# Ledger of designs, part 48: peptides against a protein of PDB entry 7C96

Target 1, 73 residues: chain A of PDB entry 7C96
Amino acid sequence: PVIPDDFRCPISLELMKDPVIVSTGQTYERTCIEKWLQAGHGTCPKTQQTLTSTVLTPNYVLRSLIAQWCEAN

## One batch from the design tools (peptide; made by RFdiffusion4, then SolubleMPNN)

Design b2_p19_3_s2 (from b2_p19_3, 11 letters changed)
Fold by OpenDDE base, seed 5:
Structure b2_p19_3_s2 (fold): chain B 73 residues (1-73), chain A 19 residues (1-19)
Amino acid sequence: as target 1 above (73 residues)
Amino acid sequence: SAAKEQQETLEKIREEFHK
């Protein structure tokens, strides 16, 4: 089935397994955004806005929605 | 536009991740 765009990581374009929210409010797969940050970048890949924090907050709501979608499809 | 520029930049980032 077609994966909803909102469930795909903006970077990998794959279904997110561990979605995390960055300071700009955008959500990415944890591994992707961590690699981005480790490379020394301080901007949001999708918006290019400067990240005010490097803290990554788990997006449990989205994780749950994705899980529910996977169960139904 | 800003949106177009953002998308182009994101695409470049995606390409780097695919290497």
Scores: peptide ipSAE 0.658, ipTM 0.912, DockQ to the pose 0.213
Fold by OpenDDE base, seed 2:
Structure b2_p19_3_s2 (fold): chain B 73 residues (1-73), chain A 19 residues (1-19)
Amino acid sequence: as target 1 above (73 residues)
Amino acid sequence: SAAKEQQETLEKIREEFHK
């Protein structure tokens, strides 16, 4: 089945396993955004907005939604 | 448009990750 766009990491385009929210409110796969930040970037890959924080907040709601989708498909 | 520019930048980033 087709993976919903909202369940795909904007960078890898793969189903997110550990989705995290950045300061701009966008969600990415943890490994992807961490690599981006470690490379010295301070902007949101999707919006190019400056990140006001490097804190990554787990998106537990999305994680659960993805799990439910995977169970049904 | 701003949206178009954002998408183009994101695509460049994707290319960098896919090496």
Scores: peptide ipSAE 0.657, ipTM 0.912, DockQ to the pose 0.210
Fold by OpenDDE base, seed 1:
Structure b2_p19_3_s2 (fold): chain B 73 residues (1-73), chain A 19 residues (1-19)
Amino acid sequence: as target 1 above (73 residues)
Amino acid sequence: SAAKEQQETLEKIREEFHK
């Protein structure tokens, strides 16, 4: 089945396994955004807005939705 | 447009992650 766009990481374009929310409200795969930040960047890959914080908040709701989708497909 | 510019930048970032 076709993977919903909202379930794909904006960077890797793959189904997210550990989705995290950045300060701009965008969600990415943890490993992808961590690599981006470790490279010295302080902006949101999707919007280019400056991040007000480098804290990554787990998107548990999305993780659950993805898990449910995977179980059904 | 601003949206197109944002998308173009994101695509460049994606290319860097795939190399």
Scores: peptide ipSAE 0.653, ipTM 0.910, DockQ to the pose 0.208
Fold by OpenDDE base, seed 3:
Structure b2_p19_3_s2 (fold): chain B 73 residues (1-73), chain A 19 residues (1-19)
Amino acid sequence: as target 1 above (73 residues)
Amino acid sequence: SAAKEQQETLEKIREEFHK
């Protein structure tokens, strides 16, 4: 089945397994955004807005929604 | 437009990650 766009990482375009929220409110796969930050970038890949923090907050709600979708499909 | 620029930049980032 077609994976909902909201469930795909903006960078990898794959189904997210460990979604995290950045300061701009956008959600990415943890591995992807960590690599981006480790490369020395301080902006949001999708919006190019400057990140006010490098803290990554787990998006547990989205993780749960994705898990439910996977179980049903 | 701003939307086009954002999308273009994201696509470039995706290409770098794909390599």
Scores: peptide ipSAE 0.654, ipTM 0.911, DockQ to the pose 0.215

Design b2_p19_3_s3 (from b2_p19_3, 11 letters changed)
Fold by OpenDDE base, seed 3:
Structure b2_p19_3_s3 (fold): chain B 73 residues (1-73), chain A 19 residues (1-19)
Amino acid sequence: as target 1 above (73 residues)
Amino acid sequence: SAAEEQQKILEEIREEFHK
């Protein structure tokens, strides 16, 4: 089935397993955004906005929605 | 350029995950 766009990581383009929110409000797969940050970048890959923080907040709501979608499809 | 380098890194990260 077609994966909803909101469930895909903007970087990997794959279904997210561990979605995290950055300071700009965008959500990415944890591993993807960590690699980006480790490479020394301080901007949001999708919006190019400067991150006010490098703290990554788990998006538990989206994680649950994705899990429910996977169970149904 | 910085933009080109940034895009290169994103593509490299994507290639590690995208099938």
Scores: peptide ipSAE 0.422, ipTM 0.855, DockQ to the pose 0.756
Fold by OpenDDE base, seed 1:
Structure b2_p19_3_s3 (fold): chain B 73 residues (1-73), chain A 19 residues (1-19)
Amino acid sequence: as target 1 above (73 residues)
Amino acid sequence: SAAEEQQKILEEIREEFHK
């Protein structure tokens, strides 16, 4: 079935497995955003805003929603 | 432009992710 856009990582464009929230409030797949940060970038790929922090917060709600969706589809 | 360069980098990351 069609994967909801909110469940896809803005970078990989794939269903997120370990979604994390950056300081701008956008969510990405952990691996993808880590690669971006490790490459020396300090902006949000989606919004291009400068990140006030490089802390990545797990998006447990979204992770659960994705898991539920996968089980149902 | 800066935006285009950023997009290029993101595309590279995407390609690496799909390898």
Scores: peptide ipSAE 0.423, ipTM 0.856, DockQ to the pose 0.836
Fold by OpenDDE base, seed 4:
Order: structure tokens, then sequence, then C-alpha cells
Structure b2_p19_3_s3 (fold): chain B 73 residues (1-73), chain A 19 residues (1-19)
């Protein structure tokens, strides 16, 4: 089935397994955004905004929504 | 451009993720 856009990581373009929120409010797959940050980048890949923090906050709501979607599809 | 370079990096990350 077609994966909802909001469930896809902007980087990997795949269904997120461990979605995390960056300081700009955008959500990415943890592994993807970590690689971006580790590469020395301090901006949000999607919005180009400068990150005010490198803290990654788990998006448990989205994780739950994705899990529900996966169960139904 | 900066945008193009960023896109290239993101594509590289995507490729690594898919390995």
Amino acid sequence: as target 1 above (73 residues)
Amino acid sequence: SAAEEQQKILEEIREEFHK
C-alpha cells in the first residue's frame, strides 16, 4: 500500500521506524538525521533552518500512528 | 550550489541507509 508522506523520512524516503523530532519540529528517521549531524551539518535537511539544538526527541505519537498503520496494512 | 551539495549529501546518506 501507499505509505503516507508524513510517515516517510524526508531523507531515506522510507517508513520511519524510530522517528525523532529536531529543534525545527521536523521529524526524521533517527539513523538518517544522526548521520547528517555527524557529517558536520547543523541545519534541518527539509527546511534548511539552522538547528538551535542537536537534541533528538523521540516522536512517540508518530511512532504509534505508524504502528497502527502497519497493523492495518 | 549549496542546495545541490546538500542534496548530494542527503542522497549519499540515503544510499548508506539502504545498504
Scores: peptide ipSAE 0.433, ipTM 0.858, DockQ to the pose 0.854
Fold by OpenDDE base, seed 2:
Structure b2_p19_3_s3 (fold): chain B 73 residues (1-73), chain A 19 residues (1-19)
Amino acid sequence: as target 1 above (73 residues)
Amino acid sequence: SAAEEQQKILEEIREEFHK
């Protein structure tokens, strides 16, 4: 089945397993955004906005939604 | 440009996941 766009990481374009929210409110796969940050970048890949924090907040709601979708499909 | 460089890095990251 077709993976909903909201369930795909903007970077990897793959189904997210460990979605995290950055300061801009955008969600990415943890490993993807960590690689971006570790490379020395301080902007949001999706919006190009400067990140006010490098803290990554787990998106538990989305994780659950993805899990439910995977179970049904 | 900065945008081009950013895209390059993102593509590299993406490629790592598609190996």
Scores: peptide ipSAE 0.429, ipTM 0.858, DockQ to the pose 0.841

Design b2_p19_3_s4 (from b2_p19_3, 11 letters changed)
Fold by OpenDDE base, seed 5:
Structure b2_p19_3_s4 (fold): chain B 73 residues (1-73), chain A 19 residues (1-19)
Amino acid sequence: as target 1 above (73 residues)
Amino acid sequence: SELEEQKKTLEEIRKEFLE
């Protein structure tokens, strides 16, 4: 079935398994955004906005929605 | 600004991750 765009990481374009929210409110796969930050970048890949923090917050709601979708499809 | 000019587009970022 077609994967909803909101369930795909903006970077990898793959279904997210561990979605995390950055300071701009955008969500990415943890592995992807961590690699981006570790490379010395301080901007949001999708919006190009400067991150006010490097803290990554788990998006539990989205994680749950994706899990439910996977179970049904 | 000069710093903003150094920013990469999402497309460029995706390309780098695929390399």
Scores: peptide ipSAE 0.521, ipTM 0.818, DockQ to the pose 0.296
Fold by OpenDDE base, seed 1:
Structure b2_p19_3_s4 (fold): chain B 73 residues (1-73), chain A 19 residues (1-19)
Amino acid sequence: as target 1 above (73 residues)
Amino acid sequence: SELEEQKKTLEEIRKEFLE
């Protein structure tokens, strides 16, 4: 089945396992965004907006939705 | 602006991650 675009990391384009939200509201796979930040970048990969914070918030709702989708497909 | 010129596009970022 086709993976919903919202379930794929904007960077890796793969189904997210540990989705996290950045200050701009965009969601990425944790490992991807952490590597981006560790490289010294301070912008949102998808929107190019400057991040107001480097705090990553787990997107539990999306994580649950993805899990449910995986179970059904 | 100079700041914007230093920013990478999502496409460029994806390519770097694939390297």
Scores: peptide ipSAE 0.518, ipTM 0.817, DockQ to the pose 0.303
Fold by OpenDDE base, seed 3:
Parts: structure tokens; C-alpha cells; sequence
Structure b2_p19_3_s4 (fold): chain B 73 residues (1-73), chain A 19 residues (1-19)
């Protein structure tokens, strides 16, 4: 079935397994955004805004929604 | 500014991840 756009990582375009929120409010797959930050970048890939923090917050609500979708599809 | 000139588009970032 077609994967909802909100469930895909903006970088990899793949179904997210461990979604995390950055300071701009955007959500990415943890591995993708960590690689971006480790490369020395300080901006949000989707918005190009400068990050006010490099802290990554787990998006538990989205993680749960994706899990429910995967169970049904 | 120097900082703005270093910023990349989402499309460019996706391309780099595919390489």
C-alpha cells in the first residue's frame, strides 16, 4: 500500500522507524539527522533554518501511529 | 553571508545521501 507522506523521512523518503524532532519542529529518521549533524551541519534539512539546539526528541506519537499503520498494512 | 552561502537545499541533501 501507499505510505502516507507524513510517515516518510524528509531525507531518505523511507518509512520512519525511529522518528525524532529537531529544534525547528521538523521530524526525521534518527539515523539520517544524526549523520547530517555529525558531518558538521547546523541547519534543518527541510527548512534550511539554523538549529537553536542539536538535541533530538523522540516523536512517540508519530512512532505509535506508524506502528499501528504497519500492523494494518 | 558566509553562513547562508553554505546552506543546501533539501534536494541537494537527498542527492548526497544517495551517493
Amino acid sequence: as target 1 above (73 residues)
Amino acid sequence: SELEEQKKTLEEIRKEFLE
Scores: peptide ipSAE 0.514, ipTM 0.814, DockQ to the pose 0.253
Fold by OpenDDE base, seed 2:
Structure b2_p19_3_s4 (fold): chain B 73 residues (1-73), chain A 19 residues (1-19)
Amino acid sequence: as target 1 above (73 residues)
Amino acid sequence: SELEEQKKTLEEIRKEFLE
């Protein structure tokens, strides 16, 4: 079935497996955002806002929701 | 500003990741 937009990485547009939150509050697939940061960028891909930190926080709630959705679909 | 001009749109970023 159709994957909910909130479950898809803004960059890859694929179902997130390891969602992480950046300082702007946006969530991305870890591998995608890490590549972006490693390339020397300091902005949020989706919002274009400057990141106040490069720390990536696991989005456990979303990870769980995605897992539940996958089990049901 | 110069900093603003360095920013890419989400569409451009997606395209780069597909390459």
Scores: peptide ipSAE 0.522, ipTM 0.820, DockQ to the pose 0.307

Design b2_p19_4_s1 (from b2_p19_4, 12 letters changed)
Fold by OpenDDE base, seed 2:
Structure b2_p19_4_s1 (fold): chain B 73 residues (1-73), chain A 19 residues (1-19)
Amino acid sequence: as target 1 above (73 residues)
Amino acid sequence: SAEQERQEILEQIRKEFAE
């Protein structure tokens, strides 16, 4: 089945396993955004907005939704 | 350009993730 766009990481374009929210409200796969930040970038890959924080907040709701979708498909 | 660099880095990350 087709993976919903909201379940895909904007970077990897794959189904997110450990989705995290950045300060701009965008969600990425943890591994992907960490690599971006480690490379010394302080902007949101998708929106190009400057990140007000480098804190990554787990998106538990989305993780759950993805899990439910995977179970059903 | 800065945008090109951004895209290149994102592409690299994408490739690394796929590995």
Scores: peptide ipSAE 0.410, ipTM 0.847, DockQ to the pose 0.914
Fold by OpenDDE base, seed 1:
Structure b2_p19_4_s1 (fold): chain B 73 residues (1-73), chain A 19 residues (1-19)
Amino acid sequence: as target 1 above (73 residues)
Amino acid sequence: SAEQERQEILEQIRKEFAE
């Protein structure tokens, strides 16, 4: 089945396993955004907005939704 | 350009997750 766009990481373009939210509200796969930050960037890959914080907040709701979708498909 | 560099880095990261 077709994977919903909201379930794909904007960077890897793959189904997210550990989705995290950045300060701009966008969600990425943890590993992907960490690599971006480690490369010395302080902007949101998707929106190019400056990140006010480098804190990554787990998106538990999305994680659960993805898990449910995977179980059903 | 700055945008080109940005895209190159993103592409590099993306390739690391490609099969």
Scores: peptide ipSAE 0.404, ipTM 0.843, DockQ to the pose 0.788
Fold by OpenDDE base, seed 3:
Structure b2_p19_4_s1 (fold): chain B 73 residues (1-73), chain A 19 residues (1-19)
Amino acid sequence: as target 1 above (73 residues)
Amino acid sequence: SAEQERQEILEQIRKEFAE
């Protein structure tokens, strides 16, 4: 089945398993955004906006929605 | 350039997740 765009990581383009929110409000797969930050970058990959914080907040709502979708498909 | 470097790193990360 076709994976909803909102369920795909903007970096890996794959179904997210551990989605996290950055300061710009965008959501990424944790491992992807961590690699980006570890490379020394402080901007949002999708929007190119400067991150006001490097704190990553788990997107539990999206995680739940993805889990439900996976169970049904 | 900075943008070229950005794209190169993003592509590198994508390759790690590509099948």
Scores: peptide ipSAE 0.399, ipTM 0.843, DockQ to the pose 0.751
Fold by OpenDDE base, seed 4:
Structure b2_p19_4_s1 (fold): chain B 73 residues (1-73), chain A 19 residues (1-19)
Amino acid sequence: as target 1 above (73 residues)
Amino acid sequence: SAEQERQEILEQIRKEFAE
């Protein structure tokens, strides 16, 4: 089945397993954004906005939606 | 350029997940 775009990480382009929200409100796969930050970047890959924090917040709502989709497909 | 470097890094990260 076709994976909804909102369920794909903007970086890996794959179905997210551990989606996290950055300070700009964008969501990424945890591992992907961690690699980006580790490379020394302080901006949001999608919007290019400067991150006000490097704290990564789990997107539980999206994780639940993805889980429901996976169960049905 | 800065944009080219950004795209190269993103592509590199993407390739790591493809493998």
Scores: peptide ipSAE 0.417, ipTM 0.848, DockQ to the pose 0.820

Design b2_p19_4_s2 (from b2_p19_4, 12 letters changed)
Fold by OpenDDE base, seed 3:
Structure b2_p19_4_s2 (fold): chain B 73 residues (1-73), chain A 19 residues (1-19)
Amino acid sequence: as target 1 above (73 residues)
Amino acid sequence: SAEKEQQEILEEIREEFRK
């Protein structure tokens, strides 16, 4: 089945397992964005905007939607 | 440029997930 673009991480381009939201409102796979931050970058890969915070908030709604999609497909 | 360098890093990260 075709994976919806909204379910793919902007970095890995793979189906997200642990989606997290950054300060810009964009969502990434936790592991991917952590690697980016650990490399010393403080910008949003998607928008190039400077992050106002490095706090990563779990996107539970998207996580649930992805789980439902995986169950149906 | 800064943007070019950032894209190279992102590509490296992406390659790690495709292996």
Scores: peptide ipSAE 0.437, ipTM 0.858, DockQ to the pose 0.790
Fold by OpenDDE base, seed 1:
Structure b2_p19_4_s2 (fold): chain B 73 residues (1-73), chain A 19 residues (1-19)
Amino acid sequence: as target 1 above (73 residues)
Amino acid sequence: SAEKEQQEILEEIREEFRK
């Protein structure tokens, strides 16, 4: 089955397993965005906007939706 | 450019996940 684009990490382009939201509202795979931040970057890879915070908030809703999709496909 | 450099970094990170 075709994986919905909204379920893919903007960086890895793979199905997200641990999606997290950054200050700009964009969602990424935790491991991917952490690598980006650890490399010294303070911007949103997708929008290029400066992050007002480096706090990563788990996107539980999306995580649940992805899990449900995986169960059905 | 800054955008090109950033794109290269993202591609580098992406490549790590494909291995």
Scores: peptide ipSAE 0.439, ipTM 0.858, DockQ to the pose 0.823
Fold by OpenDDE base, seed 4:
Structure b2_p19_4_s2 (fold): chain B 73 residues (1-73), chain A 19 residues (1-19)
Amino acid sequence: as target 1 above (73 residues)
Amino acid sequence: SAEKEQQEILEEIREEFRK
């Protein structure tokens, strides 16, 4: 089935397994955004806004929604 | 451009992720 855009990581383009929120409010797959940050980038890949923090906050709501979607599809 | 450069980096990360 077609994966909803909001459920796909902007970087990997795959269904997110461990979605995390960056300071801009955008959500990415943890491993993807970590690689981006480790590469020395301080901007949000999607919006190109400067990140005010490198803290990654788990998006449990989205994780749950994705899990529900996976169960139904 | 900065946009193209960023896109290239993201593509590299994507490739690494898919490996």
Scores: peptide ipSAE 0.444, ipTM 0.860, DockQ to the pose 0.836
Fold by OpenDDE base, seed 2:
Structure b2_p19_4_s2 (fold): chain B 73 residues (1-73), chain A 19 residues (1-19)
Amino acid sequence: as target 1 above (73 residues)
Amino acid sequence: SAEKEQQEILEEIREEFRK
């Protein structure tokens, strides 16, 4: 079935396994956003807003929703 | 432009995940 857009990483465009939230509130796959940050970028890939922090917060709610969706599909 | 350059970098990262 079609993967919901909210379950896809804005960078990889694939189903997220370890979704993390950046300071702008956008969610990415951890490995994707880490590569972006390690490349020296300090902006949010989706919104182009400057990140106020490089801290990545696990999106446990989305992680659970994705897991439930995968179980049902 | 800056946006185009950023998009190219994102595409490169994306391609790394598809390898």
Scores: peptide ipSAE 0.436, ipTM 0.857, DockQ to the pose 0.783

Design b2_p19_4_s3 (from b2_p19_4, 10 letters changed)
Fold by OpenDDE base, seed 4:
Structure b2_p19_4_s3 (fold): chain B 73 residues (1-73), chain A 19 residues (1-19)
Amino acid sequence: as target 1 above (73 residues)
Amino acid sequence: SEQEAQQQTLEEIRKEFAE
């Protein structure tokens, strides 16, 4: 089935397994955004806004929604 | 537009990750 856009990582375009929120409010797959940050970047891949923090907050709501979608599809 | 510029940049990033 077609994966909802909101459930796909903006970088990998794959279904997110461990979605995390960056300081700009955008959500990415943890591994993707960590690689981006580790490469020395300080901007949001999707918006190019400067990140005010490198803290990654788990998006548990989205994770749950994705899980529910996967169970139904 | 700003949106187009953002999309272009993101696309470039995607290419890097896909390689």
Scores: peptide ipSAE 0.636, ipTM 0.898, DockQ to the pose 0.203
Fold by OpenDDE base, seed 1:
Structure b2_p19_4_s3 (fold): chain B 73 residues (1-73), chain A 19 residues (1-19)
Amino acid sequence: as target 1 above (73 residues)
Amino acid sequence: SEQEAQQQTLEEIRKEFAE
C-alpha cells in the first residue's frame, strides 16, 4: 500500500519511526534531524527558517497514527 | 517562487543524506 506523505520524513522520505517536532512546527525522523543539527546546521530543512530552539519534541499523535496505519496495512 | 526555492534546498539536503 502507498504510504501517506505525512507519514514520511521530509529528509529520508521513509516511514517515520520516531517522529519529532522542531521549533518551526515541522516533523522529522529523530535520527535525521539530529544528524542535521550535529553537522552544525541551525535551520529547518523543509522551510529553511532559523530554529529558535534545538529541542526536539516527540510527536506522539503522529507516532500513534503511523502505528495504526501499519497495523491496518 | 518561495515554495519552489524551499523544495530545491530540501532536495539538495536529501542528496547529502543519501550519500
Scores: peptide ipSAE 0.620, ipTM 0.893, DockQ to the pose 0.201
Fold by OpenDDE base, seed 3:
Structure b2_p19_4_s3 (fold): chain B 73 residues (1-73), chain A 19 residues (1-19)
Amino acid sequence: as target 1 above (73 residues)
Amino acid sequence: SEQEAQQQTLEEIRKEFAE
């Protein structure tokens, strides 16, 4: 079935397994955004806004929604 | 536009990760 856009990582375009929120409010797959940050970047891939923090907050709500979608489809 | 510029940059980033 067609995967909802909001469930796909903006970078990998794959269904997110470990979604995390950056300071700009955008959500990415943890591994993708960590690689981006590790490469020395300080901006949000989606918006190019400067990150006020490199802290990654787990998006548990989205994780749950994705899990529910996967179970139903 | 601002949105177009953001999308173009993201597409470039995607290419880097896909390589």
Scores: peptide ipSAE 0.625, ipTM 0.895, DockQ to the pose 0.203
Fold by OpenDDE base, seed 5:
Formats: C-alpha cells, structure tokens, sequence
Structure b2_p19_4_s3 (fold): chain B 73 residues (1-73), chain A 19 residues (1-19)
C-alpha cells in the first residue's frame, strides 16, 4: 500500500522507523538528521530555518501512528 | 516563492543523501 507522506522522512522519503523532532518542529528519521548535523549543518533540511538546538526529540506519537498503520497494512 | 525555494533546497539535500 501507499505510504502516507506524513510517515515518510523528508530526506530519505522512506517510512520512518525512529522519527525525531528538531527545534523547528519538523520530523525526520533519526539517522538522516544525525548525519546532517554531523556534517556540520545547522539548519532544518525542509525549511532551512536555523536550528536553535541540536537536541532530537523522539516523536512517540508519530511512531505509534506509523506502527498502527504498518499493522493494518 | 519561499516555498519553492525550500523545496528546491530539500531536493538538493536528498540527492546528497542518495549518493
């Protein structure tokens, strides 16, 4: 089945397994955003807004929604 | 527009990760 866009990482375009929220409120796959940050970038890939923090917050709600979708599809 | 610019930048980033 077609994966909902909201469940896909903006970078990898793949179903997120470990979604994390950055300071701008956007959510990415952890591995993707970590690589981005490790490369020395300090902006949000999707919005180009400057990140006020490098803290990555797990998006448990989205993780749950994705899990539910995977179980049903 | 700003939205178009953001999308273009994201596409470039995607290419970087795909390589």
Amino acid sequence: as target 1 above (73 residues)
Amino acid sequence: SEQEAQQQTLEEIRKEFAE
Scores: peptide ipSAE 0.631, ipTM 0.897, DockQ to the pose 0.236

Design b2_p19_4_s4 (from b2_p19_4, 11 letters changed)
Fold by OpenDDE base, seed 5:
Structure b2_p19_4_s4 (fold): chain B 73 residues (1-73), chain A 19 residues (1-19)
Amino acid sequence: as target 1 above (73 residues)
Amino acid sequence: SAEKERQETLEKIREEFLK
């Protein structure tokens, strides 16, 4: 079925398995955003805003919603 | 437009990190 836009990583465009939130509030797949940060970038890929922190916070709510969606589809 | 620029940036990022 059609993957909800909010469940897809802005970078990979794939269904997120380990969604994490950056300082701007945007959510990405962990592996994608980690590679971006490791490359020395300090901006949010989606918004181009400067990140005030490089801390990645697990998006447990979204992770749960995606899991529920996968179980139903 | 701003949205077009953001989309182009994301595409470049995708090509660079998802080869």
Scores: peptide ipSAE 0.393, ipTM 0.831, DockQ to the pose 0.297
Fold by OpenDDE base, seed 1:
Structure b2_p19_4_s4 (fold): chain B 73 residues (1-73), chain A 19 residues (1-19)
Amino acid sequence: as target 1 above (73 residues)
Amino acid sequence: SAEKERQETLEKIREEFLK
């Protein structure tokens, strides 16, 4: 079945396995956003807003929703 | 539009990131 857009990383466009939230509120796959930050970038890929923090917060709710969807599909 | 511009920027990021 079709993967919901909200379950896909804005960068890789793949189903997220370890979704994390950046300071702008957008969610990305951890590995993708970490590579982006490590490359020296300080903006949100999706919104281009400057990040006020480089802290990545696990999106546990989304992770659970994705897991449930995967189990059902 | 602003949204279109942001989307185009994201596409460029994807191309550079995934190449």
Scores: peptide ipSAE 0.590, ipTM 0.896, DockQ to the pose 0.190
Fold by OpenDDE base, seed 3:
Structure b2_p19_4_s4 (fold): chain B 73 residues (1-73), chain A 19 residues (1-19)
Amino acid sequence: as target 1 above (73 residues)
Amino acid sequence: SAEKERQETLEKIREEFLK
């Protein structure tokens, strides 16, 4: 079935497996955002806002919602 | 618009990751 937009990484457009939150509040797939940061970028891909921190916080709530969706679909 | 520009930038980033 159609994957909800909120469950797709803004970069890869694929279903997120390990969603993480950046300082701007946006959520990305961990591997995607880590590659972006490792390339020397300091902005949020979706908003272009400067990141106040490079810390990535696991989005456990979204991870749970995605897991529930996958179980039903 | 500002949002249009942000979307265009994101598209460029996506293209870079697809390479």
Scores: peptide ipSAE 0.596, ipTM 0.897, DockQ to the pose 0.205
Fold by OpenDDE base, seed 2:
Structure b2_p19_4_s4 (fold): chain B 73 residues (1-73), chain A 19 residues (1-19)
Amino acid sequence: as target 1 above (73 residues)
Amino acid sequence: SAEKERQETLEKIREEFLK
């Protein structure tokens, strides 16, 4: 089955396992965005907007939706 | 368009992660 676009990390394009939300509201796989930030970048990969914070917030809702989708497919 | 430019930038970022 086709994986919903919202379930794929904007960077890796793979199904997210540990989705986290950045200050712009976009969600990425934790490992991907952490690598991006550690490289010294301060912008959102998808929107190029400047991040007002480097805090990463777990997207529990999306994590649950992805888990449910995986169980059904 | 602005959206196209953002997509091209994101694609370059993806390529950087894949190399």
Scores: peptide ipSAE 0.598, ipTM 0.898, DockQ to the pose 0.201

